# Peptides against a protein of PDB entry 6KZJ: the designs that were tried, part 53

Target 1, 71 residues: chain A of PDB entry 6KZJ
Amino acid sequence: SPDLLSEVSEMKQDLIKMTAILTTDVSDKAGSIKVKELVKAAEEEPGEPFEIVERVKEDLEKVNEILRSGT

## One batch from the design tools (peptide; made by RFdiffusion4, then SolubleMPNN)

Design b2_p25_7_s3
Fold by OpenDDE base, seed 1:
Structure b2_p25_7_s3 (fold): chain B 71 residues (1-71), chain A 25 residues (1-25)
Amino acid sequence: as target 1 above (71 residues)
Amino acid sequence: SSREEALKLVLEILKRLEALEKKLS
């Protein structure tokens, strides 16, 4: 879905901006950030793309809560 | 710190979105 791809790309860009705010390091490479593998197997995440996006949105809400509450 | 944890979560989500972009293209 091209509409879903556009949404994903926009979310990614927003998160890159968030990392620039959260980091204390100075870098002009924010647009090309590569992330190592963590807990979730991103390449093997189950479900249709729409379902994955919904789970991402839920996880982003958790991030927002941490930033608002400090806990 | 909570800020550090938030950053780690954001970076992990970024990786998930990058993987999703590959699936959609």
Scores: peptide ipSAE 0.585, ipTM 0.912, DockQ to the pose 0.528
Fold by OpenDDE base, seed 4:
Structure b2_p25_7_s3 (fold): chain B 71 residues (1-71), chain A 25 residues (1-25)
Amino acid sequence: as target 1 above (71 residues)
Amino acid sequence: SSREEALKLVLEILKRLEALEKKLS
């Protein structure tokens, strides 16, 4: 789904911004942090793409909780 | 620290989204 791909791409960009906020790296390219694409060999998250997105959103909420509460 | 752990989790989620992008492409 092109709409789902757009949503995933937008989420990825938002997370890259979060990485910039959380990282202490102050390199000359700190404003343009890029994460290399890494996929574990012979490993793939199960489920339909929309199900994976929902799980990612749930995990992002966990991250937000850690940042809000410190735990 | 919790912040370091949060960063690691964010990076892992990014990896999952990159894998999903590849799957959708």
Scores: peptide ipSAE 0.582, ipTM 0.913, DockQ to the pose 0.541
Fold by OpenDDE base, seed 5:
Structure b2_p25_7_s3 (fold): chain B 71 residues (1-71), chain A 25 residues (1-25)
Amino acid sequence: as target 1 above (71 residues)
Amino acid sequence: SSREEALKLVLEILKRLEALEKKLS
């Protein structure tokens, strides 16, 4: 759906910003990062798009926990 | 380091989102 696509696009942009903060490579272009599909090109992530989004949100929470706790 | 681990995870999630965008478009 268009609403889900918009949500995914917004999440993607937020993650690009996070990448810019976390990376120390000055050659990285903030806001222009495009991660090439490697493993995902061979096998698509299972589940409906909305289910994938929910799993992504769970994984993002794990990232936040790592950053807050240092573990 | 925690920052390094977080970066790797963020990049993987970003890859998943880009794959999802292709599926949705």
Scores: peptide ipSAE 0.586, ipTM 0.914, DockQ to the pose 0.530
Fold by OpenDDE base, seed 3:
Structure b2_p25_7_s3 (fold): chain B 71 residues (1-71), chain A 25 residues (1-25)
Amino acid sequence: as target 1 above (71 residues)
Amino acid sequence: SSREEALKLVLEILKRLEALEKKLS
């Protein structure tokens, strides 16, 4: 789905910005961070793409909770 | 630290999203 692809792309870009803030504490520069992919069949995330996105959003909420609470 | 853990999680999520982009392309 092109709509889902666009959503995933935007999420990725937002997370790259978050990574830059977490590493430098400077809101000025957004770094270009590339994450090396290790694609293994046994470690492939199961489910349809829209299901994977929902799980990602759940995990992102955990990140946000850590950042807000410090725990 | 909690901040370092958050960073690790973000990097893992980025990896998952990049894999998903390839599936959708």
Scores: peptide ipSAE 0.583, ipTM 0.914, DockQ to the pose 0.543

Design b2_p25_8_s2 (from b2_p25_8, 9 letters changed)
Fold by OpenDDE base, seed 1:
Structure b2_p25_8_s2 (fold): chain B 71 residues (1-71), chain A 25 residues (1-25)
Amino acid sequence: as target 1 above (71 residues)
Amino acid sequence: MDALEIVMEILKQLLALEKKLKKEL
């Protein structure tokens, strides 16, 4: 779906911004991860697009809970 | 997992999703 692809692209941009907010030092995990390594890890992600969407939704809820509660 | 770790996991999933969607075109 072209609409879903556009949504994914926008969400990706938002998550990059969140990474910058959550990163405090060059020694942080985000600072140590290479883009090339992330791309390779993504190539191993199993499942159809709709299955990945469900996992993304679950993880977003986890992030929301952590940021809301502070833990 | 902390928030940053989960965000990185989401980012990986989005990259995978983007690649899979592009292959459907």
Scores: peptide ipSAE 0.670, ipTM 0.929, DockQ to the pose 0.839
Fold by OpenDDE base, seed 5:
Structure b2_p25_8_s2 (fold): chain B 71 residues (1-71), chain A 25 residues (1-25)
Amino acid sequence: as target 1 above (71 residues)
Amino acid sequence: MDALEIVMEILKQLLALEKKLKKEL
């Protein structure tokens, strides 16, 4: 789905921004995200697209819980 | 896992998803 692909692209950019916000190590740059390393690791991600979507939803909910509660 | 670790994991998942979607086109 082209629409889903576009949504995924936008979400990637949003998560990069979140990474910069959540990074506490002052030595780490916002652009220091090892995207190349993540790209390589992504080749090992198991499951069909719909299974990955469900995992993403679950993990996003967990992030939201942590940010809301502080724990 | 803390929020940062989970966000990085989600990003990896999205990269994987993107690749799989492109291959299905």
Scores: peptide ipSAE 0.672, ipTM 0.929, DockQ to the pose 0.813
Fold by OpenDDE base, seed 3:
Structure b2_p25_8_s2 (fold): chain B 71 residues (1-71), chain A 25 residues (1-25)
Amino acid sequence: as target 1 above (71 residues)
Amino acid sequence: MDALEIVMEILKQLLALEKKLKKEL
């Protein structure tokens, strides 16, 4: 749906910001190169949209735990 | 894996999701 697409687009931008915060690489090019690789890798991502949403939720929980605990 | 690696994986999933949703329009 258009509403879900808008939400995904916003979340994508938020994750890019998080990547900039968490990266240890001081090179501006490192981030852009990694994004290009992710775009290509995304073409091979299996599953229907609802299945991907569930995987995203699980991974967000993992990130939250790491950032909260420091480990 | 560390937080950065997971965040990058999530970003990949979101890019895939975005493409799939656009195909449904």
Scores: peptide ipSAE 0.670, ipTM 0.928, DockQ to the pose 0.799
Fold by OpenDDE base, seed 2:
Formats: C-alpha cells, structure tokens, sequence
Structure b2_p25_8_s2 (fold): chain B 71 residues (1-71), chain A 25 residues (1-25)
C-alpha cells in the first residue's frame, strides 16, 4: 500500500542514520559505497513483501537486544 | 553478527521491500 511504502521510506532513512552512528569507519565515502552495494544486493532479495516485513521485524529485535545489553 | 551488520541487512531488506511495493502501484 502507499502507506506502507511511505513507512518503508522513512525507516530506510532512519537505518541510514543508525549506520552512521554505529560505523567506526572514518572514511568519508565508506557509507555511500556500501549503500550502493546494498541497492544491487536488494535486487536479489527473495520473498513477498509480507515475508520481508517479518524478516525486518526479527532483525530489528536483534539490534534492539544488542543495543540494550551491549552485546 | 554485530549491530552494524544487522542494520545493513535490514537496510538491504527495506530497499528490496520498497522496490516490490513500487511494482504494485
């Protein structure tokens, strides 16, 4: 749906910000280069939209656990 | 996996999801 598309776009921007916070790479272009690679890799991501949403939810929980526990 | 690796994986998934949703329009 258009609403889900808008939400995904917003989450994408938030994840880019998180990448900048979590990265220890001091290279100016490291983030940009990695995002370009992800765009290509995304073309091969399997599954229907609802299946991808479930994977995203699972991985977000993993990130939350790491940030909360420090490990 | 560390937090950065998982965040990058989520971003890849979101990019894929975005493309698939756009194809439904």
Amino acid sequence: as target 1 above (71 residues)
Amino acid sequence: MDALEIVMEILKQLLALEKKLKKEL
Scores: peptide ipSAE 0.671, ipTM 0.928, DockQ to the pose 0.809

Design b2_p25_8_s3 (from b2_p25_8, 10 letters changed)
Fold by OpenDDE base, seed 4:
Structure b2_p25_8_s3 (fold): chain B 71 residues (1-71), chain A 25 residues (1-25)
Amino acid sequence: as target 1 above (71 residues)
Amino acid sequence: MDPLKLVMEILKRLLALEKKLKEEM
């Protein structure tokens, strides 16, 4: 759905920002993320798109927990 | 657990999902 696509696009942009914050590579900070290579290497995840999004949100919470606790 | 590595993997998954969603259009 277009609403789900919008949500995914927003999450993607947020993750790009997070990458810039977390990376120590100045080249990566300069926007050297090779999106095309990531797309080529991307594997199709099983499940409906909304289910995939929920799993991604769960994994993002794991990231947040690591960042909050330091572990 | 490396949060940067996890973020990159999640980004990769979202790129795949975005492609899938666009292909449905």
Scores: peptide ipSAE 0.633, ipTM 0.920, DockQ to the pose 0.605
Fold by OpenDDE base, seed 1:
Structure b2_p25_8_s3 (fold): chain B 71 residues (1-71), chain A 25 residues (1-25)
Amino acid sequence: as target 1 above (71 residues)
Amino acid sequence: MDPLKLVMEILKRLLALEKKLKEEM
């Protein structure tokens, strides 16, 4: 759906900004994001798009917990 | 765990999903 596509696009944009914050060296892989290679390397995740988004949100919360706790 | 590594993996998944959603349109 267009609403889900919009949500995914916004999350993607936020994550790109996070990579800029978390990188400490310009030579880091995250400093030069190759979108085409990332998509090519990604395997098809099973489930409906809305189910995938919910799993991504759970994993993002884990990232937030690591950043908040430092571990 | 490296949060940058996790963020990159999530970004990879979202890029794949974005492509999938656009192909369905």
Scores: peptide ipSAE 0.633, ipTM 0.919, DockQ to the pose 0.607
Fold by OpenDDE base, seed 5:
Structure b2_p25_8_s3 (fold): chain B 71 residues (1-71), chain A 25 residues (1-25)
Amino acid sequence: as target 1 above (71 residues)
Amino acid sequence: MDPLKLVMEILKRLLALEKKLKEEM
């Protein structure tokens, strides 16, 4: 679905920005995103694409909770 | 939980999903 692809692309871009914000040390390698390496290391999750997106949204809410509460 | 670590893992998952979606087009 092109609509789902657009949503995924938007989420990806937002997370790249979040990575920059959360990286506080110059030597922190997490701030240096290498797409090729991430794609190479990535494994296919089970389920339909829309189900994977829903699970990702759930995990993003966990990030928000951590940032909001500090835990 | 380390929010940066979680964000990086989510990003990896989205990259995999993006690749899958493009391959299925």
Scores: peptide ipSAE 0.633, ipTM 0.920, DockQ to the pose 0.622
Fold by OpenDDE base, seed 3:
Formats: C-alpha cells, sequence, structure tokens
Structure b2_p25_8_s3 (fold): chain B 71 residues (1-71), chain A 25 residues (1-25)
C-alpha cells in the first residue's frame, strides 16, 4: 500500500542517518552506501509487508538498546 | 552486538521491501 511504502521510505532515510553517525572510518569512503549493491545482495523476506515492517521495528529496538547501554 | 552492522542489514531489508512494494503497484 502507499501508506506502508511511505513508512518504509521514512525508516530507510533514518537508517542512512544512523550509518553516518555510527561509522568511525576515517577514509574518504566512510559512511558510503552503495544502494545498488545492497538491493542486489538482499533476499526476499517471507511474510506480508506489514509483518516485515514489524520485525524490522523489533530489530531496531535491539539496535537502540546497544546504543544506549553499549551492549 | 555491532550496531553499525545491524543497521546496515536492516537497511538492506528495507530496500528490498521498498522494491517489493513498488512492484506491487
Amino acid sequence: as target 1 above (71 residues)
Amino acid sequence: MDPLKLVMEILKRLLALEKKLKEEM
């Protein structure tokens, strides 16, 4: 649905910002994201799109916990 | 335990999902 597509697009943009914050590479390629390569390497996740989004949100909470606690 | 690695993996999943949703339209 268009509403779900908008939500996915917003999360995608937020994650791109997170990668820029989390990268500690000092090279000229630090934080570089090759979108084409990521899409090519991605495998189709099973389930309805809204179910996939909920699983992603659960995994993002794990990331947030690591960032807050260091573990 | 590597938050950058996890974020990149989630981003990859979202890119795949975005492609899937666009193909549905």
Scores: peptide ipSAE 0.631, ipTM 0.919, DockQ to the pose 0.618

## One batch from the design tools (peptide; made by RFdiffusion4, then SolubleMPNN)

Design b2_p26_1_s1 (from b2_p26_1, 12 letters changed)
Fold by OpenDDE base, seed 5:
Structure b2_p26_1_s1 (fold): chain B 71 residues (1-71), chain A 26 residues (1-26)
Amino acid sequence: as target 1 above (71 residues)
Amino acid sequence: SAADREEAIKLVDRMLERLEKIEKML
């Protein structure tokens, strides 16, 4: 769906902006992010594109809560 | 907290990977 593709593209751009906010603040990372594990989890995750978008939105809510709480 | 920030970074990375997967599916 071209509409879904446009939504995905917009979400990507928003997440890149969030990455900048999360990483540019000089806070030391607590440990190494296992990027390979995260990629693997995403690859193994079943579902139609719309269902995967819903999972992304669920995680986005978690991130927004973290950012809003300032912890 | 630092732990929450690290979790947020992980979540963002996972979300980006999911979105890239979707782009390939569409």
Scores: peptide ipSAE 0.561, ipTM 0.909, DockQ to the pose 0.088; fails the geometry check
Fold by OpenDDE base, seed 1:
Structure b2_p26_1_s1 (fold): chain B 71 residues (1-71), chain A 26 residues (1-26)
Amino acid sequence: as target 1 above (71 residues)
Amino acid sequence: SAADREEAIKLVDRMLERLEKIEKML
């Protein structure tokens, strides 16, 4: 649906901003993340679009907790 | 901590991949 697509687009924009914040002071170790493994995990994850969005929101809460704690 | 930041980066990357998958489904 157009509403869901708009929500997804907004979430992507927020996550890109988070990536920029997280990668500014991290050494070259951030480059060791195997993008292929992350892509494969996302492709194998079952569910309708709305259900996948809910999983994204769950992980977003974890990221927010990390960012808020500053540790 | 540095470990927390690394975990956060992995989470963000995974979420982005999920969202891109959804965009292809819609």
Scores: peptide ipSAE 0.558, ipTM 0.908, DockQ to the pose 0.089; fails the geometry check
Fold by OpenDDE base, seed 4:
Order: C-alpha cells, then sequence, then structure tokens
Structure b2_p26_1_s1 (fold): chain B 71 residues (1-71), chain A 26 residues (1-26)
C-alpha cells in the first residue's frame, strides 16, 4: 500500500542517519562489513512486506538498546 | 563497546537491505 511504502521510505531515511552516527567513531574495520552476506540474508527472508517491516522494527529496538547503554 | 557498535552497524545495514527489498516488492 502507499501508506506502507511511505513508512518504509521514512524508516530508510532514519537508518541512513543512524549509519552516519554509528560510523563516525569506528575504525576502518566498519568498512569491512561483507555487504554481500547481508544482502543474501535479506533476500532469503520470507514473508510479506509488512512482516519484513516488523523484523526491521525488531532489529531497530536492538540498535536502540545498544545506543542507550552506551557500551 | 566497540563490539556493540560493530553489531549495531551490521544490524542497520541489514535493515536497510530489507527495506530496499520491500520497496521492490511494493
Amino acid sequence: as target 1 above (71 residues)
Amino acid sequence: SAADREEAIKLVDRMLERLEKIEKML
């Protein structure tokens, strides 16, 4: 739906901002993330778009916990 | 910790890939 597409677009924008914050103080090793593996994992995940969005929200909560703890 | 930050970066990257996949599905 157009509403879901708008939500996805907004989430993507927020995640791009988070990437900028997380990569500011990390060593060159941050660039060594094997994007191919992450892409493959995402492609292998089954489910309707809304179900995948829920998985994204779950991982977002994990990221938020990391950021709140400051560890 | 540095390990936590690395995990967070990986999570964000995976999330972005999922969202891009969804955009193609919609």
Scores: peptide ipSAE 0.561, ipTM 0.909, DockQ to the pose 0.088; fails the geometry check
Fold by OpenDDE base, seed 3:
Structure b2_p26_1_s1 (fold): chain B 71 residues (1-71), chain A 26 residues (1-26)
Amino acid sequence: as target 1 above (71 residues)
Amino acid sequence: SAADREEAIKLVDRMLERLEKIEKML
């Protein structure tokens, strides 16, 4: 669906901006992130595109909670 | 906290990978 593809593209751009905000003041902890395991988990995650988008939105809420609290 | 920021970074990375997967499916 072209509409879904456009939504996904916009979400990616927003997440890239969030990454820049999160990593600016993160020096020591950022290097220990096991990106390989996260990539593998995402690749093996079952579901139709719309179901995966819903999971992304759920995790986005968690990130927003962290950013809002400032903890 | 620093731990929360690390978790947030992990979540964002996972979300980005999911979105790239979707793009390949569409």
Scores: peptide ipSAE 0.559, ipTM 0.909, DockQ to the pose 0.089; fails the geometry check

Design b2_p26_1_s2 (from b2_p26_1, 10 letters changed)
Fold by OpenDDE base, seed 1:
Structure b2_p26_1_s2 (fold): chain B 71 residues (1-71), chain A 26 residues (1-26)
Amino acid sequence: as target 1 above (71 residues)
Amino acid sequence: SEKDREEAIELVDRMLERLKRVEEML
């Protein structure tokens, strides 16, 4: 749906910003992440688009917790 | 910690790829 697509687009934009913040001091480590493996993993995840988005929201909460803790 | 930051980076990257996949499905 257009509403879900808009939500996904907004979330993606936010995550790009988060990536820029997180990779400032760990550029070498970030470069080691296998994008192709992440793509394959995402393609293998079952569920409807809205269900996948809910899983993304769950992981977003984990990231936010890490950022808030500052550890 | 640095380990937590690395985990966060991995999570964000995974989330991005998931969202890109969702966009393809829509």
Scores: peptide ipSAE 0.645, ipTM 0.922, DockQ to the pose 0.089; fails the geometry check
Fold by OpenDDE base, seed 4:
Structure b2_p26_1_s2 (fold): chain B 71 residues (1-71), chain A 26 residues (1-26)
Amino acid sequence: as target 1 above (71 residues)
Amino acid sequence: SEKDREEAIELVDRMLERLKRVEEML
């Protein structure tokens, strides 16, 4: 779906901005995230693209809670 | 907290990889 692809592209851009905010401090721990494991985890998740996007939105709510609380 | 920040970073990275995978599927 072109509409879904557009939504995904917009979400990616937002997440990249969030990454920039969260990783402003060059902590070695923040950089030690195993990209390969994240890729594998994403590939192992079942469901259609729209279902995966909904799961992303659920995790986005978690991130928003963290950012809003400032804890 | 620092722990929450680390969790947030991990979540964001995971979400990004999911969305990249979605783009490949579309």
Scores: peptide ipSAE 0.646, ipTM 0.923, DockQ to the pose 0.088; fails the geometry check
Fold by OpenDDE base, seed 2:
Structure b2_p26_1_s2 (fold): chain B 71 residues (1-71), chain A 26 residues (1-26)
Amino acid sequence: as target 1 above (71 residues)
Amino acid sequence: SEKDREEAIELVDRMLERLKRVEEML
């Protein structure tokens, strides 16, 4: 739906901003993440688009906790 | 910690790839 597409687009933009914050001082380990593996993992995710978005929101909570705690 | 920061980066990258997949499905 157009509403879901708009939500996804907004989430992507937010995540790009988070990437910029997290990678301001990039380490070698941070750059070692294999995009190919992430793509394959995403293709294997079952469910309708809105269900995948809910899983993204779950991981977003983890990221937010890391950012807030500064640990 | 640095480990948590690396985990956060991985999570964000994974989330972005998921959202790109969702866009392809829509």
Scores: peptide ipSAE 0.645, ipTM 0.922, DockQ to the pose 0.088; fails the geometry check
Fold by OpenDDE base, seed 3:
Structure b2_p26_1_s2 (fold): chain B 71 residues (1-71), chain A 26 residues (1-26)
Amino acid sequence: as target 1 above (71 residues)
Amino acid sequence: SEKDREEAIELVDRMLERLKRVEEML
């Protein structure tokens, strides 16, 4: 779906902005999993594209909560 | 907290990879 693809592209851009904010004061202590493992996990997730996007939106709400609270 | 920040970083990275996968599927 071209509409879904457009939505995904917009979400990616927002996440890149969040990355810049979150990694501002991070160094070697940044707790991030290896990209290969993230790719593998994403590849193994079942469901149609729109269902995967909904899971992304759920995690996005968690990130927004963290950023808003400043905890 | 620092722990929450680390969690947020991991979540963002995971979300990005999911979206890249979706783009491949579309």
Scores: peptide ipSAE 0.645, ipTM 0.922, DockQ to the pose 0.088; fails the geometry check

Design b2_p26_1_s3 (from b2_p26_1, 12 letters changed)
Fold by OpenDDE base, seed 2:
Structure b2_p26_1_s3 (fold): chain B 71 residues (1-71), chain A 26 residues (1-26)
Amino acid sequence: as target 1 above (71 residues)
Amino acid sequence: SAADREEAIELVDRMLQRLEKVEEML
């Protein structure tokens, strides 16, 4: 739906901002990300678009916890 | 911790890729 597409677009923008915050503070160690594994996980993600978005929201809470705690 | 920050970066990257997939599905 157009509403879901708008929500996804907004979430992407927020995640890009989060990436900037996270990568600015971390030095060259950001290169250790296994891009292939991340791509595979996203490609194999089952479910309808709204179900995938809900899983993204679950992971967003994990990221928010990390950012809030500063651990 | 540095490990938590790395995890957060990985999570964000995965989430972005998932959302891009969703956009293709819509």
Scores: peptide ipSAE 0.589, ipTM 0.910, DockQ to the pose 0.088; fails the geometry check
Fold by OpenDDE base, seed 5:
Structure b2_p26_1_s3 (fold): chain B 71 residues (1-71), chain A 26 residues (1-26)
Amino acid sequence: as target 1 above (71 residues)
Amino acid sequence: SAADREEAIELVDRMLQRLEKVEEML
């Protein structure tokens, strides 16, 4: 779906902006991200494209809560 | 907190990987 592809592209841009905000003040722990585990999790996640996007939106709400709380 | 920020960074990275997978599926 071209509409879904456009939505995904917009979400990616927003996430890149969030990365810039989050990494500015993070000194020590940012290097501990297990890239292999993140890639594996994404590759093994079942579902149709729309279902995966909905799961991304669920995690986005968690990030928004962290940003809003300032903790 | 620093722990919350680390979690947020991990979540963002995971979300980006998922979205890239979606793009490949479309």
Scores: peptide ipSAE 0.590, ipTM 0.910, DockQ to the pose 0.089; fails the geometry check
Fold by OpenDDE base, seed 1:
Structure b2_p26_1_s3 (fold): chain B 71 residues (1-71), chain A 26 residues (1-26)
Amino acid sequence: as target 1 above (71 residues)
Amino acid sequence: SAADREEAIELVDRMLQRLEKVEEML
C-alpha cells in the first residue's frame, strides 16, 4: 500500500542517519561486518511486506535500547 | 560497549536490507 511504502521510506531515512552516528567511532570494526550473511538473512526471510516491516520494528527496539543504554 | 555498538550496526544494516526488499515487493 502507499501508506506502507511511505512508512518504509521514512524508516530507511532514519536508519541511514543512525548508521552515520553509530559508525563514527567504530569505523575500523564496521568493515568486519559480514555483509553477505546479513544480505542472505534478509533475502531468505519469508513473509508479506507488512510482516517483514514488523520484524524490522522489533529490531529497531533493540537498537534503541542499545543507544539509550550508552554501553 | 563496543560490542553493543557493533551489534547495533549489524541490526541497522539488516533492517535496511529488509526494507529494500520490501520496496521491491511493493
Scores: peptide ipSAE 0.589, ipTM 0.910, DockQ to the pose 0.089; fails the geometry check
Fold by OpenDDE base, seed 3:
Structure b2_p26_1_s3 (fold): chain B 71 residues (1-71), chain A 26 residues (1-26)
Amino acid sequence: as target 1 above (71 residues)
Amino acid sequence: SAADREEAIELVDRMLQRLEKVEEML
């Protein structure tokens, strides 16, 4: 739906901003991320578009907790 | 912690990939 597409677009923009915040001081750890596995996991994730978006929102809560705690 | 920040980066990367998939599906 157009509403879901708009929501997805907005979420992507927010995540790009979060990436900039997270990577500013984490240059030493960025090299350990298995990009290939992340891509594979995303490609193999089953479900309708709205279900995938709900899973993204669940992970967003985890990220928000990390950012809020500063640990 | 540094470990938490690494986890957060991984989560964000995965989320972005999933959202790109959703855009292709729509």
Scores: peptide ipSAE 0.590, ipTM 0.910, DockQ to the pose 0.089; fails the geometry check

Design b2_p26_1_s4 (from b2_p26_1, 13 letters changed)
Fold by OpenDDE base, seed 4:
Structure b2_p26_1_s4 (fold): chain B 71 residues (1-71), chain A 26 residues (1-26)
Amino acid sequence: as target 1 above (71 residues)
Amino acid sequence: SAADREEAIKLVDRMLERLDKIEKML
């Protein structure tokens, strides 16, 4: 769906901005995140594109909660 | 906390990987 593709593209743009915000005051340990493990997890997740988007939105809410709490 | 920020970064990275996967599926 072109609408879904547009939504995904917009979400990516927002997440890239969030990455910049989160990495501004993070220790060197945060830079050691194994991308390989994250990629593998994403590859193993089953479901149609729309279902994966819903999982993304769920994790986005977790990130927003962290940001709102300021912890 | 620093731990929460680290978790948030991991979550964002995973979400980005998922979205890249979706773009390949569409």
Scores: peptide ipSAE 0.566, ipTM 0.909, DockQ to the pose 0.088; fails the geometry check
Fold by OpenDDE base, seed 1:
Structure b2_p26_1_s4 (fold): chain B 71 residues (1-71), chain A 26 residues (1-26)
Amino acid sequence: as target 1 above (71 residues)
Amino acid sequence: SAADREEAIKLVDRMLERLDKIEKML
């Protein structure tokens, strides 16, 4: 739906900004993230778009907790 | 911690990949 597409687009924009924030002080090792494994996991995840969005929201909660804790 | 930041980066990357997948499905 157009509403879902708009939500997805907004989430992407926010996550790109978060990436910039998270990588500012991270050593060059941050670039060596095995993106391959994460990409594969995303490709293998079943579900309709709305179900995948819910998984994204779950991981977003984890990220927010990390950011709030400052650890 | 540095480990937590690395985990956060991984989570963000995974989320972005999922969102890209959704956009292709829509």
Scores: peptide ipSAE 0.565, ipTM 0.909, DockQ to the pose 0.089; fails the geometry check
Fold by OpenDDE base, seed 2:
Structure b2_p26_1_s4 (fold): chain B 71 residues (1-71), chain A 26 residues (1-26)
Amino acid sequence: as target 1 above (71 residues)
Amino acid sequence: SAADREEAIKLVDRMLERLDKIEKML
């Protein structure tokens, strides 16, 4: 639906901002992220778009906890 | 910690990939 697409677009924008915050202080080591493994996991993940969005929201909460705790 | 930050970066990248997948499905 167009509403879901709009929500996804908004979430992407927020995540891009989070990436900028997380990678600002990371030296050249930030490039070592095994992008291939992450892409593979996303490709193999089953479910309808709204179900995948819920999984994204679950991981977002984990990221928020990391950012909030500062550990 | 640095480990937590690295995990956070990985999580964000995964989420972005998922969202890109969703956009292709819609």
Scores: peptide ipSAE 0.565, ipTM 0.909, DockQ to the pose 0.088; fails the geometry check
Fold by OpenDDE base, seed 5:
Parts: structure tokens; sequence; C-alpha cells
Structure b2_p26_1_s4 (fold): chain B 71 residues (1-71), chain A 26 residues (1-26)
């Protein structure tokens, strides 16, 4: 779906901006974050594109909560 | 907290990986 592809592209851009915000406030003590397991989990995660988008939105809500709380 | 920010970064990376997967599926 071209509409879904456009939505995915927009979400990617937003997440890149979010990465910049998160990494600038992380002190130099934040060593290499091992995301290998999470990346592999995402790669092996079953589901249709729409279902995967919903999972992305769920994680986005978690990130937004972290940003809003300022902890 | 620093732990929360680290978790957030991990979550973002996972989300980006999922989105890349979707793009390959479409």
Amino acid sequence: as target 1 above (71 residues)
Amino acid sequence: SAADREEAIKLVDRMLERLDKIEKML
C-alpha cells in the first residue's frame, strides 16, 4: 500500500529526530547500547505490516511516556 | 533517568528495525 509506505516513511523520520533528542542528553557514560537482541526480535517478529505498525505505536507510547516524565 | 533514556533508545532502534522490515514487505 502506497499510503502505508508513506506513513512508515514519516514515522521513520520522526524516530530519527527522537533519537537525536535522546542521545544528546545521555551523558558520556552511556556506553554502546546493545540492541542486538531487540533487533533480532524485531526481525523474527511475525505479523502483517499493519500489525507490526501497531507494535511500533505501542513502543512509541512507551518512549513518549519516558520523554514526558523527564526521568 | 539514565536507565529510562537507555531503554527509550533501545525502543527507538527496535521500532526503526520493524519499519525497515515493513518497507521490505511492501
Scores: peptide ipSAE 0.569, ipTM 0.910, DockQ to the pose 0.088; fails the geometry check

